Peptides against a protein of PDB entry 3PUK. Designs and how they scored, part 90

Target 1, 227 residues: chain A of PDB entry 3PUK
Amino acid sequence: ERGLKSVVWRKIKTAVFDDCRKEGEWKIMLLDEFTTKLLSSCCKMTDLLEEGITVIENIYKNREPVRQMKALYFISPTPKSVDCFLRDFGSKSEKKYKAAYIYFTDFCPDSLFNKIKASCSKSIRRCKEINISFIPQESQVYTLDVPDAFYYCYSPDPSNASRKEVVMEAMAEQIVTVCATLDENPGVRYKSKPLDNASKLAQLVEKKLEDYYKIDEKGLIKGKTQS

## One batch from the design tools (peptide; made by RFdiffusion4, then SolubleMPNN)

Design b2_p11_4_s2 (from b2_p11_4, 6 letters changed)
Fold by OpenDDE base, seed 4:
Structure b2_p11_4_s2 (fold): chain B 227 residues (1-227), chain A 11 residues (1-11)
Amino acid sequence: as target 1 above (227 residues)
Amino acid sequence: EKRELKLERPK
C-alpha cells in the first residue's frame, strides 16, 4: 500500500512547513474548513507543534490580533477564505499578525491572487500553490471536496447540466492533484453509466493530466502507469 | 504548483 496519508503529510511538510520554516520562530496557523479536515486526516497536533505551529485558528472566525507573530495561512483558494485573509491584512488598522505566509491547496484564480497582491502585498512573505485538494481516507483512498457533487452529477434535470460540468471539472482537478501527490500519470478506467458521467470525468482527468505534466515546472514527465 | 510569490522585505 502507498500510505496516502503519510504521502500527503510528507508533501505538506515539504511544501509548506519546510518552505517557511525559520529556526526558533513560532507561527499561528490559519485553516479553513477543507484544510482542517485535511490536516486532521493525516497528522496530529503534536506534529504541528514540531513544525513550529503554536496554535491553530479558524480563518472564518473572529480572532484577536497577535501582532508580534507571523501567520501561516494554509487555505483553499476560495473567495471566502481569501476574504477572511484580506480582513486580517487588508488595512493597517486591520492587520492582525506580523506577516503572512499563504499556501493554497490548489491553483488560485488570478482574480483572487491579484486581489491579494493589490490589497496587502507588503504583509505577505510567501504565497504558494500546492497540489493537495483531497482528503486521504486510507491507502489509495481519498475523498473529493466538491460541494454538491453527488447531487449535480446524478441529477436527471437537464437544467443542472451546466453546474454538472463545473462539478465534473472540479472533481477532475482534484483527481489530478492526487496523481501529482503520488507522482504518477495513471491510465484512467471507468464504468459507463446511463448518464455517462464516468466517461466524461475520465476524459477530463486525462486531459488535465496531460496538461499538468506538460506544463510541470518541475519537469516531471511520466508515461502512463497502471492504476 | 503553478505560482510562487516570495517577497523579500526589510524585517
Scores: peptide ipSAE 0.049, ipTM 0.681, DockQ to the pose 0.081
Fold by OpenDDE base, seed 3:
Structure b2_p11_4_s2 (fold): chain B 227 residues (1-227), chain A 11 residues (1-11)
Amino acid sequence: as target 1 above (227 residues)
Amino acid sequence: EKRELKLERPK
């Protein structure tokens, strides 16, 4: 049985740290609320030091410039995090670091990506989307991060139906990222009562899993596994 | 080091 935390760390190491590694170079790493929790769940500071990270900073907080060092942004693709990045590099006077490597934990909307591109493309060495949008707790257990999920999913107000659907979609996507990380295509099981939210979520997950595992890199259809 | 803006999307 593979430990989810180890799998997540391995993926981060491969997708992020190995991707921007330079011998003898130290970087400052910028984290947001989600990635702080993510890294805290699957690694120690000593692990990050081994990967060439000298300092971890919160992207939301005011920070002193360190213009001689490059920055590794490991952040969620949210307007808040992107805005903070833009404040770091959006103008010559505000440039806090030598250059930036950006790794998003999920798909970055084109609107946000284009905003970054238009503002500070020359400062960016790498921009990559990775597929980790969950917090590993233990083997086969994880926490989703979807704002206001509880409120909208359990709202009796029919006017929230559209938002509820968006939240469900986001939750389903995060579950699929777990499956992708573990290289699994599990059957979905749920408890439907008292509301049908679990059933709807299960359907969304199944659909997304189907889309993800249509054809693998070898041109083969991947069968279902168990989780 | 080359300055690039290259977006890599996961499969």
Scores: peptide ipSAE 0.048, ipTM 0.699, DockQ to the pose 0.342
Fold by OpenDDE base, seed 5:
Structure b2_p11_4_s2 (fold): chain B 227 residues (1-227), chain A 11 residues (1-11)
Amino acid sequence: as target 1 above (227 residues)
Amino acid sequence: EKRELKLERPK
């Protein structure tokens, strides 16, 4: 199948599971709210078993230590998720797992990244950003994970203007992750009426697409593709 | 854009 779900799963398989694969090794996978939804949308538990995941755990919940097993953290780069990770490895005596592989769904802020490095670098085998911050719904349909997006974008209160810009920035970034996942540089199409929010978002997307392809891993420059 | 933490292998 060539649907978006398949593409997303393939990316996760290559970027996460293949990256930390070790023959004969089983891992515990830790998920947060977003990645739980993400994986649920594009794979089955049997798929995860095939990738060497014995069990999946919620990073937010209290968990019993399994000190002989390594942990695969597939999480969003949020303070909450990072703090939960840090609690798992905060001290040697309190380590819940043997070691950690961390894969962030998006860019991890420097503050959080540095906090991880300073606190438990010795416990981390891998830490990587994989750039998947959307939920695939259908073959070419996805949803964004931007809290309060509707509220701020359509707020009549001028005091929310700054927040609206932040939200649009986040939305644009996530849209670009879709393009990156699909290896596309699409022309942006939108409805501008009655508000100009769509136009602003489109501009942000176009700008970020340009930036992405300028600094992508392969240094590729793509022409416009179909949206 | 993607960053990778290059770490020493834990002993």
Scores: peptide ipSAE 0.048, ipTM 0.676, DockQ to the pose 0.084; fails the geometry check
Fold by OpenDDE base, seed 1:
Structure b2_p11_4_s2 (fold): chain B 227 residues (1-227), chain A 11 residues (1-11)
Amino acid sequence: as target 1 above (227 residues)
Amino acid sequence: EKRELKLERPK
């Protein structure tokens, strides 16, 4: 099946669950707002059980310690989510879980990574970025997690021009993660509006796609694919 | 158990 949801699930299974899998071992999985939506869009609780997850917890909430179990943190690389993780392992007090596996949905800033390393390196068994920063909606439809995107992109206030550019960059980056997940280099199509936001976004996507495939692991340049 | 604090980025 080539549906986007199935592709995303397969990516998560291989990049996250298979990566930290131990026979007969159950883990607690910690999710943030984004990853909750992500997993809800592409899997069921029964699927998670098959992957060795006994329970899912919200990283933002206070949780009782389960010191005999390891924890799988599937979270976005944000200060908020990282801070919650550090509360679980970064204090001199008893850590919440036996150990931690961390999987970030996108590139983790060095500042956040260094903060983690300095605080609780001994508790971390794995720290990996998996590059999934989008939500699959349908077989070929997805949404992006960019805060205030609508507001800034359609703002009539010219003072928001710089912020609009930042939002466009973020959107383009997330679209590239979709292409990477699908292993495609698609042609970009768009409809222009009075503010020409779609055209600007398309240009950014094309640029980032070129950079991605030119600098891939094998140094291979892929041709355009049909999408 | 194997410990890996190394940040691995997607290829």
Scores: peptide ipSAE 0.049, ipTM 0.703, DockQ to the pose 0.372; fails the geometry check

Design b2_p11_4_s3 (from b2_p11_4, 6 letters changed)
Fold by OpenDDE base, seed 1:
Structure b2_p11_4_s3 (fold): chain B 227 residues (1-227), chain A 11 residues (1-11)
Amino acid sequence: as target 1 above (227 residues)
Amino acid sequence: EEVELELTRPK
């Protein structure tokens, strides 16, 4: 098996770049905070050039229009990132680029998608979820993008109990994206801690894995794999 | 292209 970084890159290559590739066409790629970290962890600028990306831009920053070029938005499905996109295409006079391809790193709520559709559907050539919500660190090591996870999970304050559950749910979901990327259904192992956080997280992961691997893309039932 | 925009989701 390949290292996690190479697996992630291969998935991005097939799910994003191959999906919107046109011969001889260059695109501007727009990134947010998470996708900047993600791509930095698994590729180099030379790799992006080979995939037809001329430059990368930060979606949060003010940018000059390049109206003759199409833009590839590789972003998280958050209100902040989507709002920045909408500013780029909200009106004909405000269009910064020729057209847009949007690739979300995770599940995009219908409400958020509908907001995009209502505002600038004519400018969008593709809108796709690719389900990568983690950052690879090493061949079998990764980090999750869950803000304040440490604070809430290890807080002795009972007032944080509800938020702790939300954080654990988000962590479990992102762990499942790793399994999906690797095409694995592993057994879950954990070390118990005084606050039983690991046990709770493990239970959430197991449940989500069961839900995800009921059927694969070809309608086949997947069994557990060795880990 | 004047096709209705759709959101493609992974299975």
Scores: peptide ipSAE 0.380, ipTM 0.869, DockQ to the pose 0.457
Fold by OpenDDE base, seed 5:
Structure b2_p11_4_s3 (fold): chain B 227 residues (1-227), chain A 11 residues (1-11)
Amino acid sequence: as target 1 above (227 residues)
Amino acid sequence: EEVELELTRPK
């Protein structure tokens, strides 16, 4: 069994780089905070060069135009990252790059996509979701990217109850993306804590896994694997 | 030539 890092890289290679590859063409790749961490965790610069990436740029920073080159945006489907993209292509005469390929790490809401479509549709050659919303640490370990998860999950303030649910939902979503990446339907194990957050999370994961495999795998029911 | 932009979602 290959490590999680290798699996993640293979998925990115297939879903992103192979998807937009053109012979002899080099691209500039734009990353946000999450995808910077993601790629750093599972590849090196030489790997990206082999995939036709000449330069990596931070989407949040001011960048000089390279109008003769196409850009590969590997970003999170967030308003912040999308806004940065829109600044790059919002002006027809001042677009930063020749064209764009956009690959979202997770589900992109229709509202956000429509905003892109309304502004920059002619500049975009590809827009795709790839469902990788976690950071691989080692062969079977990964880190979830859920801001303030600890704070909200363990907050004694009742006013944070609603936010706690949102955090739990986000965590469950990311765990499901791991399962999707690994092509697994795990039997979820957890350690119960006084607040029973682990149990709640497990329930959410189980439900979302069921939904995922029912909808995305043509109703195929996989046997549970112990992880 | 000009095709409507679509969002490709994995199945």
Scores: peptide ipSAE 0.396, ipTM 0.871, DockQ to the pose 0.460
Fold by OpenDDE base, seed 3:
Structure b2_p11_4_s3 (fold): chain B 227 residues (1-227), chain A 11 residues (1-11)
Amino acid sequence: as target 1 above (227 residues)
Amino acid sequence: EEVELELTRPK
């Protein structure tokens, strides 16, 4: 089945679980608010067990140490999630787990990565970005995670124009991750609304897609696909 | 095994 949920799961399996797989090893997986929703949308606990995950923990909660087990952090590259990680490993005397594998759902700024590196580099076995910053709902429907998107996009107050642009950029970026996951470069279509938000968003998506799919694996320009 | 931590980014 070619549903978006299945595609997302396969991407996570190859990019995350296969990447850190070790024979006979079980890991604790740490999730934040977004990745909890993401995994809930595309897999079951039994699927995670098959991938060597013994238990799932919320990164935001206080947790008891399990020092004999390695931890898989599947989290957003946010200060909040990173701070929680640093609490787990930042102190040599208070490490909660044996070691860490970190997989970010989106671009991690160098400043944030450097903060991690400076604090607990020896505890980290892997640090990798993957491009999945959306939640699949059905075969070709997904939910974006952009705070206050509705408020700023539909605000009649011109003072919100700058924030509106930031929100639209974030939305466009998440849409591009969907295309990357599906390995598609679709033509962008939209319906006009009283506010020209749809057109502006479409332009942003198109620009980002062009940048992402400039050159394929063979060094050729990748053409647009139908979707 | 003193390997410097690196961030792996997708292409």
Scores: peptide ipSAE 0.388, ipTM 0.870, DockQ to the pose 0.409
Fold by OpenDDE base, seed 2:
Structure b2_p11_4_s3 (fold): chain B 227 residues (1-227), chain A 11 residues (1-11)
Amino acid sequence: as target 1 above (227 residues)
Amino acid sequence: EEVELELTRPK
C-alpha cells in the first residue's frame, strides 16, 4: 500500500510539474493558504527544487517583480486567490512575471475563468484543473479545508441550517476529491449517533461519488473499493 | 502561441 501523502505527491508531480516542465527552466511558484498546507504535508523544499521551483511565494503578499522568470500558480479557484493573480498580471506595464502557468486544485467556475481570460489571457501559458482539495495526514487520514465545519454542523441554532448544508456539501466534495486521487469508489462507513450529520454526509458523498464516476468513466460506475 | 486560452479539466 502506498501512503496517501505519496499518492498526492505523485499526482501533483504528474499533473502539475511534469505538465509545465521545461528543461533548464526555473520557475517561481505561487501558493495560497490551502496549497501551502497541501505541499507542506506531502513534500519537502528539496523535492520542489528537483521539480524546477527556485522559490515559493505567498500569493496574498505583495511581491517584487521578477519579470524574467515564469510563475507557476498552484492555487485554489477562489475569488481571493484569483484576484491576487489578476493583480500580478492585470496591468500590461506592471506584470510581475514573464508568464504564468495556473493549476487549480478544484473545479473553477466558468465565470471565474472568463474573468481571467478577459484580462490576462496573453500572459497565461497553461490553465488546468487538478482535483485535490484535501490535506493528507497519514496513510489513510486526511484533513478537509472547510471553514467552520464543526461549528455549523454541531450548531444548535436552526438559523444555521442553510449554512450547515453548504458546509456539508463542501465536505462531501472534498472527500470525493480524495477518492478521485486514490482512484477509489469506497463504500461509505459512518456512525450517526448522537447526531445525524454523519449519515447525511455519507449520503452526499455516495451521491457525488456516483455522479463523478458516471461522468468520468464514460457512463460506467466503478465497482466499490475499500479504503 | 496565438491559441485561445483554454481551461483544461480532468476527464
Scores: peptide ipSAE 0.395, ipTM 0.871, DockQ to the pose 0.434

Design b2_p11_4_s4 (from b2_p11_4, 6 letters changed)
Fold by OpenDDE base, seed 5:
Structure b2_p11_4_s4 (fold): chain B 227 residues (1-227), chain A 11 residues (1-11)
Amino acid sequence: as target 1 above (227 residues)
Amino acid sequence: EKKELTLERPK
């Protein structure tokens, strides 16, 4: 397969499936809109079967309980996805599954985690962030998932200025997750536009890269890599 | 019996 897809799959395998693997155990995996696209981009159903996933379910849809099986939630840290999870485990008598493993694709705010913890902590065996917030397309190509990015970045309405900054922040964060996934510290390249959006984004990326690698898990400072 | 739930974040 293509390089980036393989890297992403390897990371998911290591960070998620290996993390919660139990011999002889099958799990139901719950996906949201983003993780459905993510997994579809980098693996096949046969791959998931090999990792102990019996079926995939959409977290947003009504589902029949399978109370004897544990569930693997691979979801975005959004109120919508978390609310769906909470509906699955909110009450003892109405639990959809035996227990839950939760893996967030991105930073989960403490407030959101605390909401989970307060509601159904006893049902959760694992809660982990894995920082994959992009869709791999090719070996060196990926797609960011930032809603309405184009609209806000190119909006002539000054009222959208604050939202533009939020969008750029989100884009920069996702680019950093790509770099982290690839174990690279790139020298950022961009083409300037009349609104200098690319320049601003590049600055944000550089700043976030510096912050990430100076305190990364490896404790190493990497040099600039061509990107 | 069960430890307190924590959120593991990458460094």
Scores: peptide ipSAE 0.555, ipTM 0.910, DockQ to the pose 0.473
Fold by OpenDDE base, seed 2:
Structure b2_p11_4_s4 (fold): chain B 227 residues (1-227), chain A 11 residues (1-11)
Amino acid sequence: as target 1 above (227 residues)
Amino acid sequence: EKKELTLERPK
């Protein structure tokens, strides 16, 4: 039974690197803020070299074209990251790379994908979701990437109620991706606080887990595993 | 032969 970091790396290796591997071919890998943290948490640069990555680049930064090389985009399905990708391939005469492989860390809305498809379809060799939206910290510990989660969850201001719900939904979704990665359906345990945030989050997680496994296992719900 | 670009989602 392996630590979370090794499990995450194994999934990335299988779902991303093995998926687009071509013998003798090197790729440039483009990362965003989240995937930079993700890979940093579970691998070394030497590991990436072994997977055929010659260099990693930040998708948000202005980069010089390397038109003879293919690019591997390992990014979150956000408007910001997608917009940066579109800038790389939006112009026929100014494509930064030979072709693109896109691997999203989470669910990509159809609207966002359609935007990509409409503008850059000919340049894209692969587009895939892999559902890893968390950062492994320790063997069984991970961090979530939800901006301002602490602020909104603990805000007494009722005007933040809508934002609080959005944050909790995002947290729940990321927790589900952890479970999916580990192929586990854990029992949710929590300690309640006065604001009952833990209880609400637990309910959301349980619901989303149920939905996930119903869909994934063709209507079969896995029994509860250790959390 | 290039196929239409599709988004592959996990099962």
Scores: peptide ipSAE 0.556, ipTM 0.910, DockQ to the pose 0.404
Fold by OpenDDE base, seed 1:
Structure b2_p11_4_s4 (fold): chain B 227 residues (1-227), chain A 11 residues (1-11)
Amino acid sequence: as target 1 above (227 residues)
Amino acid sequence: EKKELTLERPK
């Protein structure tokens, strides 16, 4: 089996680049903070060139219009990233690019999608979720993008209990995306901590894995694989 | 004629 980095790259290649590929066409790719880290972890600029990307731009920065080129937005489904996109294609301003392809790294709420649709649907050629919300580090090592996870999970302040639940839910969801990417249903192992964080997280992961593998994209039920 | 924009989600 290939390492996690290779698997992630292959998924991005098939789900994003192959999805919007057009012979002889170059695109500008717009990245946010998360997707910058994601691509940096699993590919090189030469790889992106081979996929028809001429240049990568930061979505948060002011950019000059390139009206003759289409743009590939590979971004997280956050209000911040979406607002930046809307500034590029909003009805109130001239479009910065010829058209847009949008690929979200995770679940995009209907409210957020509807906001995009209402504003600039005519400029968008594709809108797709690809479900990659983790950063590969090594062959079987990855980092989750959950802000302040350490603070809330290990806080002695009881007032943070509700936020701790939210953080653990987010972590569990991202772990499941790793399993989905690897097409594996592993057994969950953990070491207990004084605050029982590991046990709770493990239970959430197991529940989500069970739900996911009940019905996959092909309608198949998968058994547990080796960890 | 352009089709209505939809959001494709993984199953």
Scores: peptide ipSAE 0.555, ipTM 0.911, DockQ to the pose 0.442
Fold by OpenDDE base, seed 3:
Structure b2_p11_4_s4 (fold): chain B 227 residues (1-227), chain A 11 residues (1-11)
Amino acid sequence: as target 1 above (227 residues)
Amino acid sequence: EKKELTLERPK
């Protein structure tokens, strides 16, 4: 059905599991804090088994080597998650797995990718960004993962003004990922509040949507949808 | 022969 959870799962199947699928091959999947929440919100363990995942491991924990199996890293593009990956493959003599497939949930900075490439490129079979940085809750409801969003957006301290803008930018980016996942270019609607935060956020979303959907995959301009 | 590792980004 059309539920957001179903759409997100379909996106992950297409972008991640189908991308690295190999007949008869089982993989170990490594998750971080965000992707654990993401997958738990839109699939079951049985679904992952059908996609060739034998076990799920937490990337932050110390794990025993399974050198005969390939690993699928579905992680956020953060220094913390990447550092954990590098610990698994940084030593040529003591790599934990046979090889790695890396799928980032969001934009990975070039500096971070270059760090990976410089240290363990030989062990990596695939490195890909996908655009899913939200958690589906209901059919059309999602949860944003922006730390301290409430604190900065509603802070009366003027010294937090610059940080407020950064937080709103992050929120807007995550909203755009929802639209991209649903393949929709909606008209932005909002309810105004005294602090005008909703208006500012709506403007940021509208701008980002305009940029994102300016040119589609076929090089055509997408029209607005009635969402 | 292994190709050079690249980062694939969505369009």
Scores: peptide ipSAE 0.552, ipTM 0.910, DockQ to the pose 0.407

Design b2_p11_5_s1 (from b2_p11_5, 6 letters changed)
Fold by OpenDDE base, seed 3:
Structure b2_p11_5_s1 (fold): chain B 227 residues (1-227), chain A 11 residues (1-11)
Amino acid sequence: as target 1 above (227 residues)
Amino acid sequence: EKPEYELSLVK
């Protein structure tokens, strides 16, 4: 039985590091909150050094420019992370690195993607979605990163129904990334609770799995190829 | 046969 951590690392290595690897070249890697947790769960710093990463920086923090080095952005497709990237490359005066390779952990909405293209197109060597939106804990356990999931899922206030749906969709999408990473299309089971959250989530997962395997959009590359 | 996964929501 394959350990989930090992599978996740191999996926990241092939989809991210091998994709932008240049012999003899070192890169600075920028991480956000999610990808920091993700990498810490499945690799060590020595592993990253072997992949040509010289230093890891937090994308949210103020950083000094290293204009001679290229940057590898391994980030979630959130407004916060994208805004931080834009501050790094949005203007000539703000450009912190030589060029950027961007790898999103999930589907990047067109609105965010277009915003990046409009501001930083010339600085981007690669932009790719790799569809890993979960944290492996052990061989059979993972965690999701959906803000306020508990609050909305268990809120008795009917006014939160719309937000609850959004949260459920996000959780379902992350679960599908687990299946995609493992190359599995499983049957979805759930235990009944006082609320029908588990049932609803299961239905959403099943629907998204069907959609995913109908349309193979794994590792979608957006923008321009490396040159 | 498809594998089976069980969902559990935890805080």
Scores: peptide ipSAE 0.039, ipTM 0.510, DockQ to the pose 0.020
Fold by OpenDDE base, seed 4:
Structure b2_p11_5_s1 (fold): chain B 227 residues (1-227), chain A 11 residues (1-11)
Amino acid sequence: as target 1 above (227 residues)
Amino acid sequence: EKPEYELSLVK
């Protein structure tokens, strides 16, 4: 069995780098906090060089324009990352790069997508969503990117119940991206803890798996993985 | 065989 890291890298290579590859062209790659961790977990700098990336920059930082080069944005679909992108291309006088390729790690809300379209459409050569919202740690272990997840999952305060649900939903979504990356529709088990968090999360994951595999990313109908 | 995954939240 291939390790989760290699599977993730292969997916990124196919969905991102192969998608925007042009012969002899080098790109600047812009990363946010999540994608920095993601790439660090599954590739080396030499791998990125082989994919035509000359420089990696943090999207949150103020950067000098390189107007003759195209930029590859591999970022999460968050207001913060999108706003940073918009600063790079939102004004003709402020364009940092020649053009942009945007790849989101997850579903981009319509509000953010429309905001990008309205201000930067002429500069965008590609805008796609991929489904990788986790960080592989080991062959069978990954971590999630859900802010304050620990706090809300274990909060004894009833006032946090709604927020806990939001966090659980986000976690479930990210777990589904693991399954999607592995091309699996598994059965879900859980261990009971003092709280019912694991049970609730399992239910959410199962529901989202059902929704996802009605039509997958490639428009294919896939049933549950059979034994 | 259908793969099975077990979820657990650890403090």
Scores: peptide ipSAE 0.040, ipTM 0.524, DockQ to the pose 0.021
Fold by OpenDDE base, seed 1:
Structure b2_p11_5_s1 (fold): chain B 227 residues (1-227), chain A 11 residues (1-11)
Amino acid sequence: as target 1 above (227 residues)
Amino acid sequence: EKPEYELSLVK
C-alpha cells in the first residue's frame, strides 16, 4: 500500500512540518534544486498548503522581502544553498523574513554550520538534519543526485581517480539514506562489469550501513534485517 | 527474510 514515495513524504511530514508547525501560522518555504525535485516526487502543492505553506520560493532567485512571515528552509547542506540563506539573514541589509527554520537533507558539514551560527544564529528558530538524499520514482525505484557521476565513474583518465572516489562515496551515502528511510539493513549485491564500479559501490554501501546502524539517529543499535 | 538489494550503475 505504501510505496517509497509515501514513506518519504511521511518522513518529511514528521521531521520537518510537524517539527515547526504553529497553529494558524503560514510560512514561506524556500527550496533549492534538490529539494524541489524531492518534494515534486512525493507531494503536491495542495499537500504543502495543508502543512501551512503559503508559497514556495527558489532559494537561488532574487526574492522580495516578506518580513512579517517566517521562512522554512528545506535545503541541501551545500555552500551554494547556505550562501543564499546567509544573504537572506546574514547581510547588512534588512532580513528578508521574520525568522528561519532550517532543515537540511543530509549532514551539514561543521564548517557550514559554524558559518551559519556565526552570522544568523539569532534569526534561526530551528535547525535540523534529516537524512533524505534520494528521489523516489516508484515504489521500488529511486534516483540519486550526484553531479558528474557518469563521467567520473566511466572515465578512463587516471587523473579522475580521486574524483571517482568522491562520487562513489556520495552515492553510497545517498543509498544509505534510502535504507534508513525504509528502516532496512539489507544485504548488498552487485552485477559484475568490466569496471569495478559496482563492487566498489557495494562495499562502500555495506560499510556505511554498518556505521549507520552501529549508532543510529537515536543512539540505538540495530541489527541487520532478518531473513 | 532479509532483503537483498542489487546495485547497478546506469548510463
Scores: peptide ipSAE 0.041, ipTM 0.527, DockQ to the pose 0.021; fails the geometry check
Fold by OpenDDE base, seed 5:
Parts: structure tokens; C-alpha cells; sequence
Structure b2_p11_5_s1 (fold): chain B 227 residues (1-227), chain A 11 residues (1-11)
């Protein structure tokens, strides 16, 4: 059994680097907070060099233009990351890079996608969603990136009920990406706790798994993973 | 062997 880190790396290699690879071409890679953590968890700089990445830059920071090089954006589909991308290519005369390849870690909302299309469509060579929204920690351990998840899930304040649902939804979506990455449709178990958080999360995950595997990434229907 | 996943919220 291969470790989760290696599986994640292989998926990124196939879905991102192989997808935009051109012989002899080097790219600048732009990362956000999540993808920085993601790549740090499953690869080394030498690995990225082998994939044709010459420099890694933080998308949130001011960067010097390198107009002769294409840029690979491996980012989360968030307004913040998208806005940073738009600043790089929003002006035709002042675009920072030659062209852009965009790979989102998850589903990009239509609103963000349309915003990109409206301003930077001519600069984009590729735009793809790869559905990796978790950080591998160990062979079978991962973490989710949901801000303040603990706070909202366990908040006794009724005013946080709505946010709790949003957080639960986000966590469920990310868990499904783990299953998708592992190509598994598992049964979901949960620990019983005083609160129904685990049960609710399990229900959300099961529902989303069902939806996802109606048509998987390959366009195939996949049943529950069996023993 | 059927994979089994147990979900737990961790602080």
C-alpha cells in the first residue's frame, strides 16, 4: 500500500505538470497558502524542478514580471487567489508573464470563472480543476483546510449555527476529494460524541460521495468500495 | 478488504 503523500503527488504530477508540459519549457509556478502547504507535504523542490518549474512564487506577494516565461498557477478557487491572478494578467500591457496555466484545487464557482474569462481569457492556455482539497500528513492521515472549523462546530453560540453548516459543508467537500484522490467510495464511520457533528458530517460526506460517483472523473459510474 | 473511514473532528 502506497502512502497518501505519494498518491497525492502522483495525481498532481499527472493532472497538473504532465497536462501543461512542453519539452524544454520552464515555468514559474504561483502558489497560494493552501497549495504551498499541499506541495510541501508531498514533494521536494527537486521534484518540482524535474517537472519544469524554475521558480516558485507566492501569488499574494508582489512579484517582478518575467514576461518571457509562462506561469503555472496552482491555486485554490477563492476570490483572494483569483484576484491575485487577475492582477497579474488584468492589463494587457502589464501582464507579468507570457501566459497562464491555471489549475484549481477544487471546483471553481462560475462567478469566479466568469470573472477570469471576462478579463484574462486571452492569456489563459489551460484552466482545470483537479479536486485535491486536503493536506496529506502520513500514509493514511490527512488534514482539512477549513478556517475556524473547530470553533464553529463546537460553538455553543446559536448565532454560529449558520456558519457551522457552511463549515460542515466545506469539510465534507474536502473529504470527498480525498476519496476521489484515492479512487475510493468507502463506507463512512464516525465516533459518537455528545454533539451530532460527526453524524452530520458523515451524512454530508455520504451524500456528496453519492453525487460524485454518479459520474466520476473518468465519466464512469462507480459503486461502493467493497472488501 | 473494504476500506473503512472514521471521521473525527480534531482540534
Amino acid sequence: as target 1 above (227 residues)
Amino acid sequence: EKPEYELSLVK
Scores: peptide ipSAE 0.035, ipTM 0.487, DockQ to the pose 0.021

